# Peptides against a protein of PDB entry 6DSZ, part 42

Target 1, 361 residues: chain A of PDB entry 6DSZ
Amino acid sequence: NYVVTAQKPTAVNGCVTGHFTSAEDLNLLIAKNTRLEIYVVTAEGLRPVKEVGMYGKIAVMELFRPKGESKDLLFILTAKYNACILEYKQSGESIDIITRAHGNVQDRIGRPSETGIIGIIDPECRMIGLRLYDGLFKVIPLDRDNKELKAFNIRLEELHVIDVKFLYGCQAPTICFVYQDPQGRHVKTYEVSLREKEFNKGPWKQENVEAEASMVIAVPEPFGGAIIIGQESITYHNGDKYLAIAPPIIKQSTIVCHNRVDPNGSRYLLGDMEGRLFMLLLEKEEQMDGTVTLKDLRVELLGETSIAECLTYLDNGVVFVGSRLGDSQLVKLNVDSNEQGSYVVAMETFTNLGPIVDMCV

## One batch from the design tools (peptide; aimed at target 1 V41)

Design b2_p18_4_s4 (made by RFdiffusion4, then SolubleMPNN; from b2_p18_4, 7 letters changed)
Fold by OpenDDE base, seed 3:
Structure b2_p18_4_s4 (fold): chain B 361 residues (1-361), chain A 18 residues (1-18)
Amino acid sequence: as target 1 above (361 residues)
Amino acid sequence: LASKEEEEAYLKALEEAL
């Protein structure tokens, strides 16, 4: 029996940053197909802590911190609809990844959506939302003592959801989503009632957004609302304020990923299909009553990287560029540009050997 | 035609499964 040591996957399909190993540690978690890699971010670079084999291809990977937890928990959904909540535990040198909860969330009836699996977590940790199938929104209530992830479906009238997020600062869990109908693409919001297991009317909607609107970014307080990323435009809406920009530079290639840099949502990294890295800046205006409103949006080209599947800001201007098509990178964002006008310097490169075709011979 | 009928059948199947 030749144990073909299957080469480890190198293509990155997800990455997240948070405090998973402890409250104090900054972690980078990288999804590579069925593998989860856990790093501690240090001044010297990435320190590997643990590699975990998962029970399937990771489709969703999100960190969240329920009320009363000292560190983040990890939600994982696989492409085969196995869901789990993981906790890191260390006792001396012994490292264990504890399954706090698990479940299979596959439905017997459902058309898998063209935009793939979307998993989102309410910022207040009231629920997980899953867009798995057209016309359904699956809800997993987050209960502290529940080892079994129970889910229910809510009928979503909008069949062609492009992207969805939970909004911040909402009394009830509220989703914001881009959807397509015969008239174009639109943005809508719904409140999610856990009690009634239904959608209620959300705080706002925006009909007839850009035809290629592809991503929703939920903006934290004090701004609130959402950013909608298109091919030609970036728009902000919070129910009270609308703002749009159409910087010519974003038309050259489709923005495919984003990551929030600042906890207050003042800056976001954007990556496009050409490997260009942008900073999206939210300019604030402080009103006389002490309220903070969005004044303007600005996009700055930072430089070029590998084509990002995912981006995550670590600390001190260091960014992890997770790439599926190319080598993943650690890059440094500098305050000053180089002679070529780039603010990006590659620190480390992680070779992508391409798709491991498990040729079962 | 086929796409609309397929969509109507899908929606009906979803409603029956909820």
Scores: peptide ipSAE 0.486, ipTM 0.901, DockQ to the pose 0.009
OpenDDE base, seeds 1, 2, 4, 5: peptide ipSAE 0.477, 0.477, 0.481, 0.463; ipTM 0.899, 0.910, 0.899, 0.906

Design b2_p18_5 (made by RFdiffusion4)
Pose (drawn by RFdiffusion4):
Structure b2_p18_5 (pose): chain A 361 residues (1-361), chain P 18 residues (1-18)
Amino acid sequence: as target 1 above (361 residues)
Amino acid sequence: VDIEGYADVDVEESDIDL
């Protein structure tokens, strides 16, 4: 027999922003299935540089540039457990994606977990963290000689884990995650020590959270902490400080995706399965001592995009809506809500043949 | 950058080997 592709996969599973081509090159990297698309934000709009193709299903796609690097290094993990670090190199008149490092990190003894694979990267590029199998948190230290991507497993007493994030602004690598056991589910803190290959007691107390907490947000450096998005209540956790708001405007649909807008983290974008687009706010309270603190949380609806699996703010009040169930599109957010109450205006839509359920000729 | 939309251009394709 023989199989050919009559149409490339159009559903968008992942999208990230960063400086990948050069410095201050606003790149939009879109993950379909086995395809990877790279764009440069120009005055024209989204203009591509190179659409590559891998021999794997892209499951984790994150950007970073470690200590003393020219440009961001891209990291990709295949669903069959192929890990690689890439680098866009336009040294010549052509384009080559050099593979700085690669290595298969499958464990012969783990059970894939509900909520699938999670790939997290340290705030200061100390290590790559993986959550492939239940009870096994895998660590991949980041240096130069680890070109044959080596790794080691830590053990995780917390068995059923929902979402994991690296916390910003800590003494060393610290992890914040939501896990489930009997008696609801909780949030616990750990420290990753890649010198002893163990877990140390985390920065702050284990808190009880909402029963349906589904997302953890890594809050940047000026504020620090973690934002946990459940079904009904949006909570902020940072040591002893704790804020939460529970607008009934949210319960109608589960919040699925989030995206950081400002570098400060004062504004976030949220998405419903009903196709909404929220703005999560962390309002500021600059005090007498020239320091900045955080006072409250406020969520107010912006309008509606398409159902988003990925979400990314690009530039000049524009957001790329990566849709898996429908057409991905380009959106302009305006201060003046010109028509009705939707601060959202569609600029461009991308044909997505979506989930093909049935068909005929 | 004042973003207008999408620019349709010819793009060279390649494969990434591991």

Design b2_p18_5_s1 (made by RFdiffusion4, then SolubleMPNN; from b2_p18_5, 8 letters changed)
Fold by OpenDDE base, seed 1:
Structure b2_p18_5_s1 (fold): chain B 361 residues (1-361), chain A 18 residues (1-18)
Amino acid sequence: as target 1 above (361 residues)
Amino acid sequence: VDIKGFVKVEVEETEIKL
């Protein structure tokens, strides 16, 4: 009996950082097709805790902390629309991954969006939002007292949504999205009414953003609002303040991923299609009333890495570079540049053996 | 085949319904 040890996937298609194993542990979670790898981030490096097989390719992986939970829960959506909410439980040496919720969120009718599956969670954990199909936004209300999570669809008038996020600091759950119409790309906001199961008018919109605007970053308080990333420009908007930059350095290659470094949204990592790693900086201005406003945006080239599919800042200037096309890396960000002008040093490299041809057995 | 390492998605608390 040749036990063909099915070669484990090595290509990374998602990563997230949070407190999944405990309130105190910093975790790195890595999605590799159908496999979820869980690590604890330590001063000595990544300690493997558990590997979990999923019943399908992971399309969305997000950590969230409902009110009253001591640690994060994990939302996973597969490419076949199987959703679950997972909890880590440890009892002595016994490690269990508990399924808090599961279900299939596939609609009977809908055009799958060309930009793929988008899954987002409200920062206040009121709902999960899913863009699965053109012209539909699926809502999964998060109610702690409810034994049955009932998803519903809201119709979007905007058929070609490029990216969507929930905003921070909103009284009602509020989405911000980039969409395309015959006139170009635009940014719009909607409030999500759980009671009426409809969209209400959001706090702001911006028509005619950059033609290649592709990503929305929700910015936490005190800044609030969103960052819109294009091919040539980076734009901040919060309803009251608009600021755009067009740094020539980002024009050379398309930015494809981002990750927040600081909890207050002062810094973001950006990765492009050439494996360049950037820092986006939000410069603050403190007003006389104690309010914090955005003064300026700045982009700095940090160095080169493997082409990132996903980025996550861990701790102490360590970044995980999840790569689908190349080797994934742990890199250190330094304060001072090396002789080549790079602030990036590779600490560890994880060999990518290429796409495992999913032998559908 | 009891593939060791797949979380049996046993619903302990909540089902997602459409």
Scores: peptide ipSAE 0.040, ipTM 0.508, DockQ to the pose 0.037
OpenDDE base, seeds 2, 3, 4, 5: peptide ipSAE 0.046, 0.022, 0.036, 0.024; ipTM 0.491, 0.470, 0.485, 0.521; seed 2 fails the geometry check

Design b2_p18_5_s2 (made by RFdiffusion4, then SolubleMPNN; from b2_p18_5, 9 letters changed)
Fold by OpenDDE base, seed 4:
Structure b2_p18_5_s2 (fold): chain B 361 residues (1-361), chain A 18 residues (1-18)
Amino acid sequence: as target 1 above (361 residues)
Amino acid sequence: VNIKGFLKVEVEETVIEL
C-alpha cells in the first residue's frame, strides 16, 4: 500500500489579516483549498502557529469581532455549504481551534450562482450574509450563545448578483450589490430586517453603471458608501456623493481583487489579471463642520506581482499576494520607485505546484 | 514590524470535523 502522502495544497484561494490568535497579535490566515494556515506577524517574520484541515474546500473565510469579544473570530464556509465559526484558544503551549458554531446552509432548491459563493459579514457583526443561489440572500444572525448556525433566506428580485457587501455606518444592516438585468448592470442597496426577515429599501441606488462593474468595496467611516470597480471605471457612491474615474491604465486588464490598506479606507490595493498591483487612493476634503468627504479618487500603478486571487496588507508596506494560478508572494511596497518605476519588491515567493487534482481513488 | 519573511517552523495540524 503506497500511502501517497497527498501533497499539501499550494494554490491560495483566500487570505485575511486580523487578530485571531490574540487581541494584540496580527495574523495572516491563508486558505489553500481544504487547508487553513495561521501565521503571526512578528519582528522576526511570519511565524506559523497552526494548520487546520477542513472537510471541504474553503469558499469563504472572514474575520469578525462580535461586540465584547477580545479577539477576532473566523467564519468559514466550505464549497459544500458547511459553515463554522472558529475561535483560536491557546493554553500554555496547547493550541486549540474551537468550533463556536457550525451548520450546513445548503438549500434543497435553488440555482447555484455562476459567480460562485459570496459570504459577507456586517461590520457591526449583526449578521452574516450569503449569496449562494440566484434570487436568494441567506442570512445567518450572529448570536453568541448559539452553537447551531441558523439561517433564513430572503428573496432577491435581482437574480444575477455580481458582488455584494455590507455597508459601514448604517443603522440597520445594509447591503450594497452590483446586479445584472437585461438593461445592464446596476448598483442597489437594501436594508436587511432580521425581525421581519425581509429587505427594506436601502439608502441609495445607481442604475446603469458600467457594463463590466464586477466588485463592490464597502468604505468605512468617515467616507462611508461604496466603491464600484469596473473594467474601465472606478466609481464611488455614498447616497449624497457620486464620483467616477476612468484611468486608462486599468483598461488593460480586469481588476479581480482588492484589499483595504488604511483602517479609514483612504487606500486600497487592487490586483488585476495580469498581476499588476495598484493603489487606489481616496483623497479627503475636510468640511468646515468637521465632516470628511471624498474629494477625488486616484489610481497609481505600484508594480507587478503574481496574479492575485487575494491580497492582504500586513504592516509597514508588506503585502501578501495570494495566488491560485501562480506563485504566492510576500512583497514590500516602497515609498520610492526603482529604476523601472516599480514600488514593489518581492521578499519571498512560494512555489505553486498547481491544484491538487483530487485523484479520487 | 519589519517583516523579514516566512519562518520555517513545523506546526501541529488540527482537523475540524463539521
Scores: peptide ipSAE 0.269, ipTM 0.866, DockQ to the pose 0.846
OpenDDE base, seeds 1, 2, 3, 5: peptide ipSAE 0.265, 0.266, 0.265, 0.269; ipTM 0.863, 0.866, 0.868, 0.867

Design b2_p18_5_s3 (made by RFdiffusion4, then SolubleMPNN; from b2_p18_5, 7 letters changed)
Fold by OpenDDE base, seed 5:
Structure b2_p18_5_s3 (fold): chain B 361 residues (1-361), chain A 18 residues (1-18)
Amino acid sequence: as target 1 above (361 residues)
Amino acid sequence: VDIKGFLDVEVEETVIEL
């Protein structure tokens, strides 16, 4: 009897940083197929505190803090459309992962989108948005007392959504998305009415963005708006201000992931398909009235890592590089470059044994 | 925090059943 000890998954398909275990703890959460690993950032290192086996492949993993919660909750959506909201609870040495809410959000009718599942959370925690199927936007209202996740669909006129985010600083939940039509790629915004279960006209749109525009980054206040990342260009728009850059260095490889470094959205990590790590900087200009406006966008090459599926900034220049195709890494960002002009130093590398063929027996 | 790396610590596994 060869007990094939099912190897634990090593390929990382998601990572997030937040305050899941407590209000004070900084956590790293790593999704590896059906497994979630929870770490606490300590002065001694990244301490594992729990592993969680999920009932399916993790497709979405997002931390969020509803009003009146002292710590973050975790939203998970699986590839089989099972959704849950998880809470970490510790009582002395006893650690429990509590399911606050759950539900299946699968539709009986719909074409699964070719670009896969997108899950987003409103920054004010009013709703979760899901792009699961072409021409549909699923909304899960966030209510404190709901143990059952109920969802409804809003029809999207735009059938080919590439990426979508909720914007910050909006009176109503507002999505910003890149979509493709026969004329090219465009950016549009919609307000989401929970009451009417419909879209209202959003604050702005940008027609005819770069043909390969692939990612939306929602920018927090004071800047607001969104960054649109393409193959050749990075653009900012907030309804009033538009700014575009086309740094030659980003043309070499497609940017595939991002992570916000600063809470105010002044810096973002960007990773490309060659494992190059960039810093995107938002330069501020303070007006005489105390308003902050975007002055410029700048991209800096930091160095090279494993090909990131996901990036997360932890603290003190330490970044976790979650890789699906290669070895995941813990890296340090230095202030000064080495002799090769790199600001990146690998601290740890985690061997990726490749895709675990989940033989669902 | 000055992060040194990952600690080698055994942890309990929990399975979420829905």
Scores: peptide ipSAE 0.309, ipTM 0.879, DockQ to the pose 0.832
OpenDDE base, seeds 1, 2, 3, 4: peptide ipSAE 0.074, 0.294, 0.300, 0.037; ipTM 0.556, 0.877, 0.884, 0.578

Design b2_p18_5_s4 (made by RFdiffusion4, then SolubleMPNN; from b2_p18_5, 8 letters changed)
Fold by OpenDDE base, seed 3:
Structure b2_p18_5_s4 (fold): chain B 361 residues (1-361), chain A 18 residues (1-18)
Amino acid sequence: as target 1 above (361 residues)
Amino acid sequence: VDIKGFVKVEVEETTIEL
């Protein structure tokens, strides 16, 4: 039996940054089809510490820290609807990836959504939300010591959800989503009742957003609320404040990914389908009562990279550009532009060999 | 941290068995 060592996948499907190996370590995690690569950010560079073969194609990969955990846990959902929560454990030189919980979340009945699998985690780690099928929102409660990921469905009246996130600073877990109906695209919020297994009315809604509104970014405190990204506009809403910008530069290509740079949500990286890298800036205004409100939104073109499937800010202006269509990159953001007006310098490029068709012959 | 790129180190591969 020649075990032909299949070429390792090179196309990146997802990337996340957090504290997975320890509370102190900054990690980069990269999903490449069925493979998970784990790196530690060090003064010497990105050190690989583990490679993990998954039992399926990674469709969702999110870090989260439940109350009482010293480090982040990893939620993974596969394209075959296998869910797991993973923990990194090191004992001397021995490195183990522990499955804390697992389950299959596939439904026997449902239309798989055209926008694919969406997985989100409540910022307070009360639940995981999954949009897998049209007209259904799946909830996985996050209970301590639960080894079995049990899920239930809540019916969505909105059949065509485009994107969904959990909001920050909500007493109850609250989702914000863009959906499409015959009248256009809209934004709505729902509170999720774990007890009643239903949606309650959320804090706000915005009807008739931009027709191509495609992405929701949940903004942490002190701003709260959400950013809605379209083809032509970027809007902020938190229930009390609405702000919209329509910078001409974003019309050229569709923004397809984002990553939060600052913990307070003051800056976001945006990547488009042409490989342009932007910074979205939230300008603050401090009120006389000490409250912080959004003053303005600004978009700046930083430069060009490979077409990002995912972006993650590491540290000290270093960004990982995960690409599915091209080579992944490690790039440096500079304070000053080069002669071409770019703030982006490629540090390292990772050759993408394309989709490995696992021809099981 | 001053990140200088990726360190070329061989790491152990593990498969998650469910």
Scores: peptide ipSAE 0.139, ipTM 0.815, DockQ to the pose 0.851
OpenDDE base, seeds 1, 2, 4, 5: peptide ipSAE 0.041, 0.049, 0.044, 0.014; ipTM 0.504, 0.533, 0.435, 0.344; seeds 1, 5 fail the geometry check

Design b2_p18_6 (made by RFdiffusion4)
Pose (drawn by RFdiffusion4):
Structure b2_p18_6 (pose): chain A 361 residues (1-361), chain P 18 residues (1-18)
Amino acid sequence: as target 1 above (361 residues)
Amino acid sequence: FHWTEEEEEEFWEELAEA
């Protein structure tokens, strides 16, 4: 027999922003399935540079540039457990994606967990963290000689884990995650020590959270902490400081995705399965000692995009809506809600044949 | 066509207050 592609996969599973082509090259990297798309934000709008194609299902896609690098290094993990670090190199008149490092990191003894694979990267590029199998948190230290991507497993006493994030602004690599056991589910803190290959007690106390907490947000450096998005209550956790708001405006649909807007983290974008688009706020309270603190949380609805699996703010009040169940599109957010109450205006839609349930000729 | 940091911050502040 023989199989050909009559149409490339159109559903968007992942999208990230960063400087990948050169410095201050606003790149939008869109992950379909086996395809990877790279764009440069120009005055025209989204203009592509190179659409590559891999022999795997892109499951983790993150950007970073470690200590002393020219441009961000891209990291990709295949669902069949193929890890690689890439680098856009336009040295010549052509374009080559050099593979700085690669290595298969499948464990012969783990069970894939509910909520699938998670790939997290250290705030200061100390290591790559993986959550492939239950009870096994895999660490991949980041240096130069680790070109044949080597790795080691730590053990995780917490068996059922929902979402994991690396915390900003800590003495060393620290992890914040939501896990489940009997008696509801909780949030616990750990420290990753890649010198002893162990877990150390985390920065702060284990808190009880909402029963349906589904997302953890890594809050940047000026504030520090973690934002946990459940079904009905949005909570902020940072050591002893704790804030939460529970607008009934949210419970109608589960919040699925989040995206950081400002570098400060004062503003965030949220998405419903009903197709909404929220703005999560961390309002400031600059005090007498020239320091900045955080006072409250406020969520107010912006309008509605399409159902988003990915979410990314690009530039000049524009957000790329990566849709898996429908057309992905481009959106302009305006201060003046011109028509009705929707601060959201569609600019461009991308044909997504969506989940093809049935068909005929 | 890219905005300055001050113009971008002003835009987001006005949107958050709207």

Design b2_p18_6_s1 (made by RFdiffusion4, then SolubleMPNN; from b2_p18_6, 10 letters changed)
Fold by OpenDDE base, seed 5:
Structure b2_p18_6_s1 (fold): chain B 361 residues (1-361), chain A 18 residues (1-18)
Amino acid sequence: as target 1 above (361 residues)
Amino acid sequence: MRWSAEEEAAYLEKLAKA
């Protein structure tokens, strides 16, 4: 009986950076199918801390820090709709991953959305939002004492949501989403009333965005608002200001992932289907009253990497490129380009052995 | 609007048939 030791999954489905192990440690968390890998980011590279098996494929993985927590908590949703909130605890050499809360958020009836599971967390940690099924937005209220994740649905009139995020700086939790109807793609906002369990009208909308608008990026303060990524255009809207760019370079391949570099939302990494890595820059203008406004948007080609499923900026110009189709990479962003005009240098490569072919022998 | 369990089920059933 050759126990073919099932090869550990190597394809990356998601990655997130934050302070999970401690307030001081910078962590990289990597989702590989049913496996969660936890690393500490060091000057020498990635130090493995713990691996955790999940009871299903990880579909959502987000770090968040509720008020009064010293470090980030981890929200995970599996493809089987098992939700949990995890906490890292270390006591000497003993490492425990504690389930703070759990629940199954599956509905008995519903059409799973073709664009897959979307999970988002309110920046003020008031709720988790889930787009699991067409025409529904599921809300999980975040309560510190709640060990059981209870969810409720809100009816969404927009049946075909492409992407959704919570906005920053909103008095009430506010979602911004791209949706498609027979007239095209549009952006809309809703406030989420936890008390009434309903949507209220959001602060703004943008009708008739680019037909291939596919991603929403929530921009933190001081800018606020959202970036909408299309095939040909990148747009910014915050209710008061609209700005659009159409850099020819992004038309060559579809942007498929993004990650915020600066906490203030001044820069974002963008990855496309050809493995090109871009920097999106929000140029600031300081007004005489000390207010900061968006002056312009700019896109710069940094270089080429593996085709990213997910990107995360770590620190000091180091980026983790999580790849599903190719090898994942740790890359360095340089200030100066090489002879080929690339600002990207591969530091480490993590071999992707492809899908575990369950050879049923 | 708060849905009853019946209203939610009916809505979900309608969406599943669409």
Scores: peptide ipSAE 0.179, ipTM 0.813, DockQ to the pose 0.010
OpenDDE base, seeds 1, 2, 3, 4: peptide ipSAE 0.071, 0.000, 0.000, 0.078; ipTM 0.685, 0.276, 0.333, 0.706; seed 3 fails the geometry check

Design b2_p18_6_s2 (made by RFdiffusion4, then SolubleMPNN; from b2_p18_6, 9 letters changed)
Fold by OpenDDE base, seed 5:
Structure b2_p18_6_s2 (fold): chain B 361 residues (1-361), chain A 18 residues (1-18)
Amino acid sequence: as target 1 above (361 residues)
Amino acid sequence: VRWSAEEEQAFLEKLAAA
């Protein structure tokens, strides 16, 4: 009996940074298929804290901090539509991952979206939004006392959603999404009414964006609004201001992932299909009245890494590059470029042994 | 507008058949 010790998954399909273990600890959480790895970020590197087996492939992994919580909670959705909210609890040497809430959010009938599962959390922690099926937006209200995650659907007229995010600084939870229709791709916003369980008209829309617009980035205050990333262009819109750039350098390869560097949304990491790492910079202009406006957008090539499935800025110029196709990396961003013009230095490499073929024998 | 259970079911069936 060759117990083929099922090799632990090494391909990364998601990563997130936050304060999960404590209010003070900076954590890196890594999703590797059904496995969740929890690290503490230290000056010496990543310290492993806990590994957790999930009852399915992790499709969504997001940290959020409800009002009154001292540390972040973790939302996980599996590919089989099992949802949970997890809390880290430590008592001395005893480490427990507590399920605060759980539920299955699968619908009996629906067409799964071709672009897969999208899960988003309102920045004010009022709700979780899920795009699971075409023409539906599922809402999970966030309540402190709910052990059972109850969800409801809202009809979405736009059947082909490409990406969706919650916006910052909105009185009501507001989604911004890229969708495709026969006329092309567009950006639209909706307010989500928990009370009425319906969409209201959002603050703005942008029709006829770039045909290959693929990602929405919600920008925090003071800028607000969203960034739309395409194949050839990057655009910003907040209802009042529109700005677009078309840097030739991004045309060479499709941007596939992003991560916010600064809490104020002034910088973002971008990764493309060739493993190029970029910095997107939002240049601010302070007006005489103290208002901050977006002056310009700029993209800078930082260097090359493994092809990122996900990116997360940790601290002190350290970035985790989660790779599905190649080795994951910890990289250091330097202020000065090397002789090749790269600002990126690999600090640590995590060998990817490839897809675990679940040989169900 | 809130859907009736019947309207929701009809919508879901239409999407599944598309």
Scores: peptide ipSAE 0.022, ipTM 0.557, DockQ to the pose 0.010
OpenDDE base, seeds 1, 2, 3, 4: peptide ipSAE 0.027, 0.000, 0.019, 0.018; ipTM 0.596, 0.241, 0.535, 0.447; seeds 1, 2 fail the geometry check

Design b2_p18_6_s3 (made by RFdiffusion4, then SolubleMPNN; from b2_p18_6, 9 letters changed)
Fold by OpenDDE base, seed 5:
Order: structure tokens, then C-alpha cells, then sequence
Structure b2_p18_6_s3 (fold): chain B 361 residues (1-361), chain A 18 residues (1-18)
């Protein structure tokens, strides 16, 4: 009698922080294969609220707040291309996760991208963008009254998109992406026309970025623009200003994840393949006219954690380190370093039991 | 008790100055 107790998945493949249960609650949402775990962040730690089984492995998990919503909605895309928008609803002690909208966004044609599924949401909640297939950008218009998620494709001339984000502060939804061609890696922007279902020329481009440029971070206003993270360099561009740094410390290991700490985008956590945790700082310069400009970029090593698949700042200097390869952690960022020069202290560790081989018996 | 945005900012500013 092999009681294959189907152990709950423990490897984390995504995490997000926001206000999902209420406007006031801070939530941590964790994706573990097909399972979504919802926590409330408290001074005492993570309080579990609900677990939800999904119709497949979670590939995208993003919180967003449409205009007139009091709390965040959750977009999920599975590896089987099942898309849904979820709402948390509590009525007394009864907790329900309501599907506001759903759909399957699989195409009958197209090559699945080798870099996997990318899902992004416009900061103004006009659309969801999906890079599922090479040479295609899928758009899901966000409409409140539509229970069926309908999508259309726009052809991308750039076949090898590495990463893509929506930019902030754009009149039209604007994507910024790193792509590779025979000449190297480049950054380009496109405006997305919902009306015409096409790309228009974006505000800027940067040709010949670092060969290993792998991530795009969209920077909120007032700075705007994007950060491009490579193996050797971190660059900023907003159409008017360009800054680049090449701190030697980042060359030692590839940065693989990031998370915005400040709402204004002044600080970002960075995690690398060695489990090093960095802070990326955007140094501001206030001009006499009250305009804020980016003065410089700085990277600081905070300490070491489990190898992060995802990072999210919670509150009170606490960070959740979601790990696929190791144990996930809650860590505290301290102002003072320990004897080893680390600013990171593990508060809680969540044992990763490894890949649950779903033996379909 | 959760920090205010100001307390968060102050704490993070101290962290970045260290």
C-alpha cells in the first residue's frame, strides 16, 4: 500500500504582493505549480487565508486594479493557456474566489517561444499582453462587462523577444522589449493600438545593448522609462535620458529576478543565481523647478538567500524569497550588518520537498 | 504593527545609506 500521499507542491514558481482580499489587507500570493496560496501579511508573519487549485500549472500571475475597483484583481494564465481574472469575495466567514472572466488563449498556429510564457498588464489596465509564440504579441482587452476573455494577435517583426513590459505614463499602451537578432540584442518600444489592432512606433529604441540583456523593468513616474538588466551592466532609458552602470559585483552571477520595493520605483530587489540579494537604487536629483530627474544608478549587496525564482517586498523590511530550487524564505532586511557584513536575516524558512513527480497512476 | 509609508521610506533610506 504505497499511500502516495500527494504531497502539496512546495516549489515556488511565482509570487506577487498586493491588496487582493481587501483594500487594506496586504496579501502575498504564491504559485506552486497548480496551486495558488493566498496569505495575509501580518506583524506575526503570513496568515493563510485560502488555497485554490488551478486548471494547470500557473505560468503568469499578476495583480491589477482597474479604475473603480476597491481592491486588486488577479490575472492567471496557465501553461495550458487557460486565462482567468479572479476576485476575492468574503461574506462573513464565507470566502469565495470568483471568476470574473475566463478564456482559453491558445493559438492553433505558432511556435511556442523557447523563453516561455510572458504575461504583462498595462499599468492603466487597458489590456493584458501575452508573449506566447514567436513573432506574435497577444492582446486581451480589459473590459469590465466581458466575462469571456477574448484575445487578438499582433505580429511582431522581432521573432526572438527575451523580455517585455508595459511602460508607465504612456498615452497609449506601450511595450518595451529586449529582442535578439543576428546583430545582437536590442531594446525597442511599440505603442499598441486596440482600435487598429496593430503596433505603432514607440517613443524610443536602444540598439546594441549588452549581449546578455535579459530583463526589462518598467519604471513608474516620475522617472518613467525602463531598466535593462544584463550580465555585466544595468541601463536606464526613458527616451530623453540614458544611464549605464557596470558594477563588478553583478558579473559574478546572473540576475534572474527582480521586484520593485518603492511605489515610485526608487528601489528594486535583485536576485541572482547564487542566491545573492541586491538593492538597485535610483538616485534622484531634484531640480530648481521641482522636476525630479534620475541622477545615477547604484547597486548594493544586501546578503544571501535561497536562490530566488521570484522576489517580493512585503512590508517592514520583510521580503519573501520564492524558491524553486531551494527553500523559500521570509527574510528581514536590517539597517545594520551582521558580523559577516550581511543585511539579510532569515525569519522563516519553508521547506521545499522537491518536484512532486505527479505519478499519474 | 505595519509601518506607514513614511516609516517604510525612512527605514529603506537608512538601509541604502549603510
Amino acid sequence: as target 1 above (361 residues)
Amino acid sequence: MRWSEEEEKEYLDKLAAA
Scores: peptide ipSAE 0.398, ipTM 0.883, DockQ to the pose 0.856
OpenDDE base, seeds 1, 2, 3, 4: peptide ipSAE 0.412, 0.390, 0.397, 0.405; ipTM 0.887, 0.878, 0.881, 0.883; seeds 1, 4 fail the geometry check

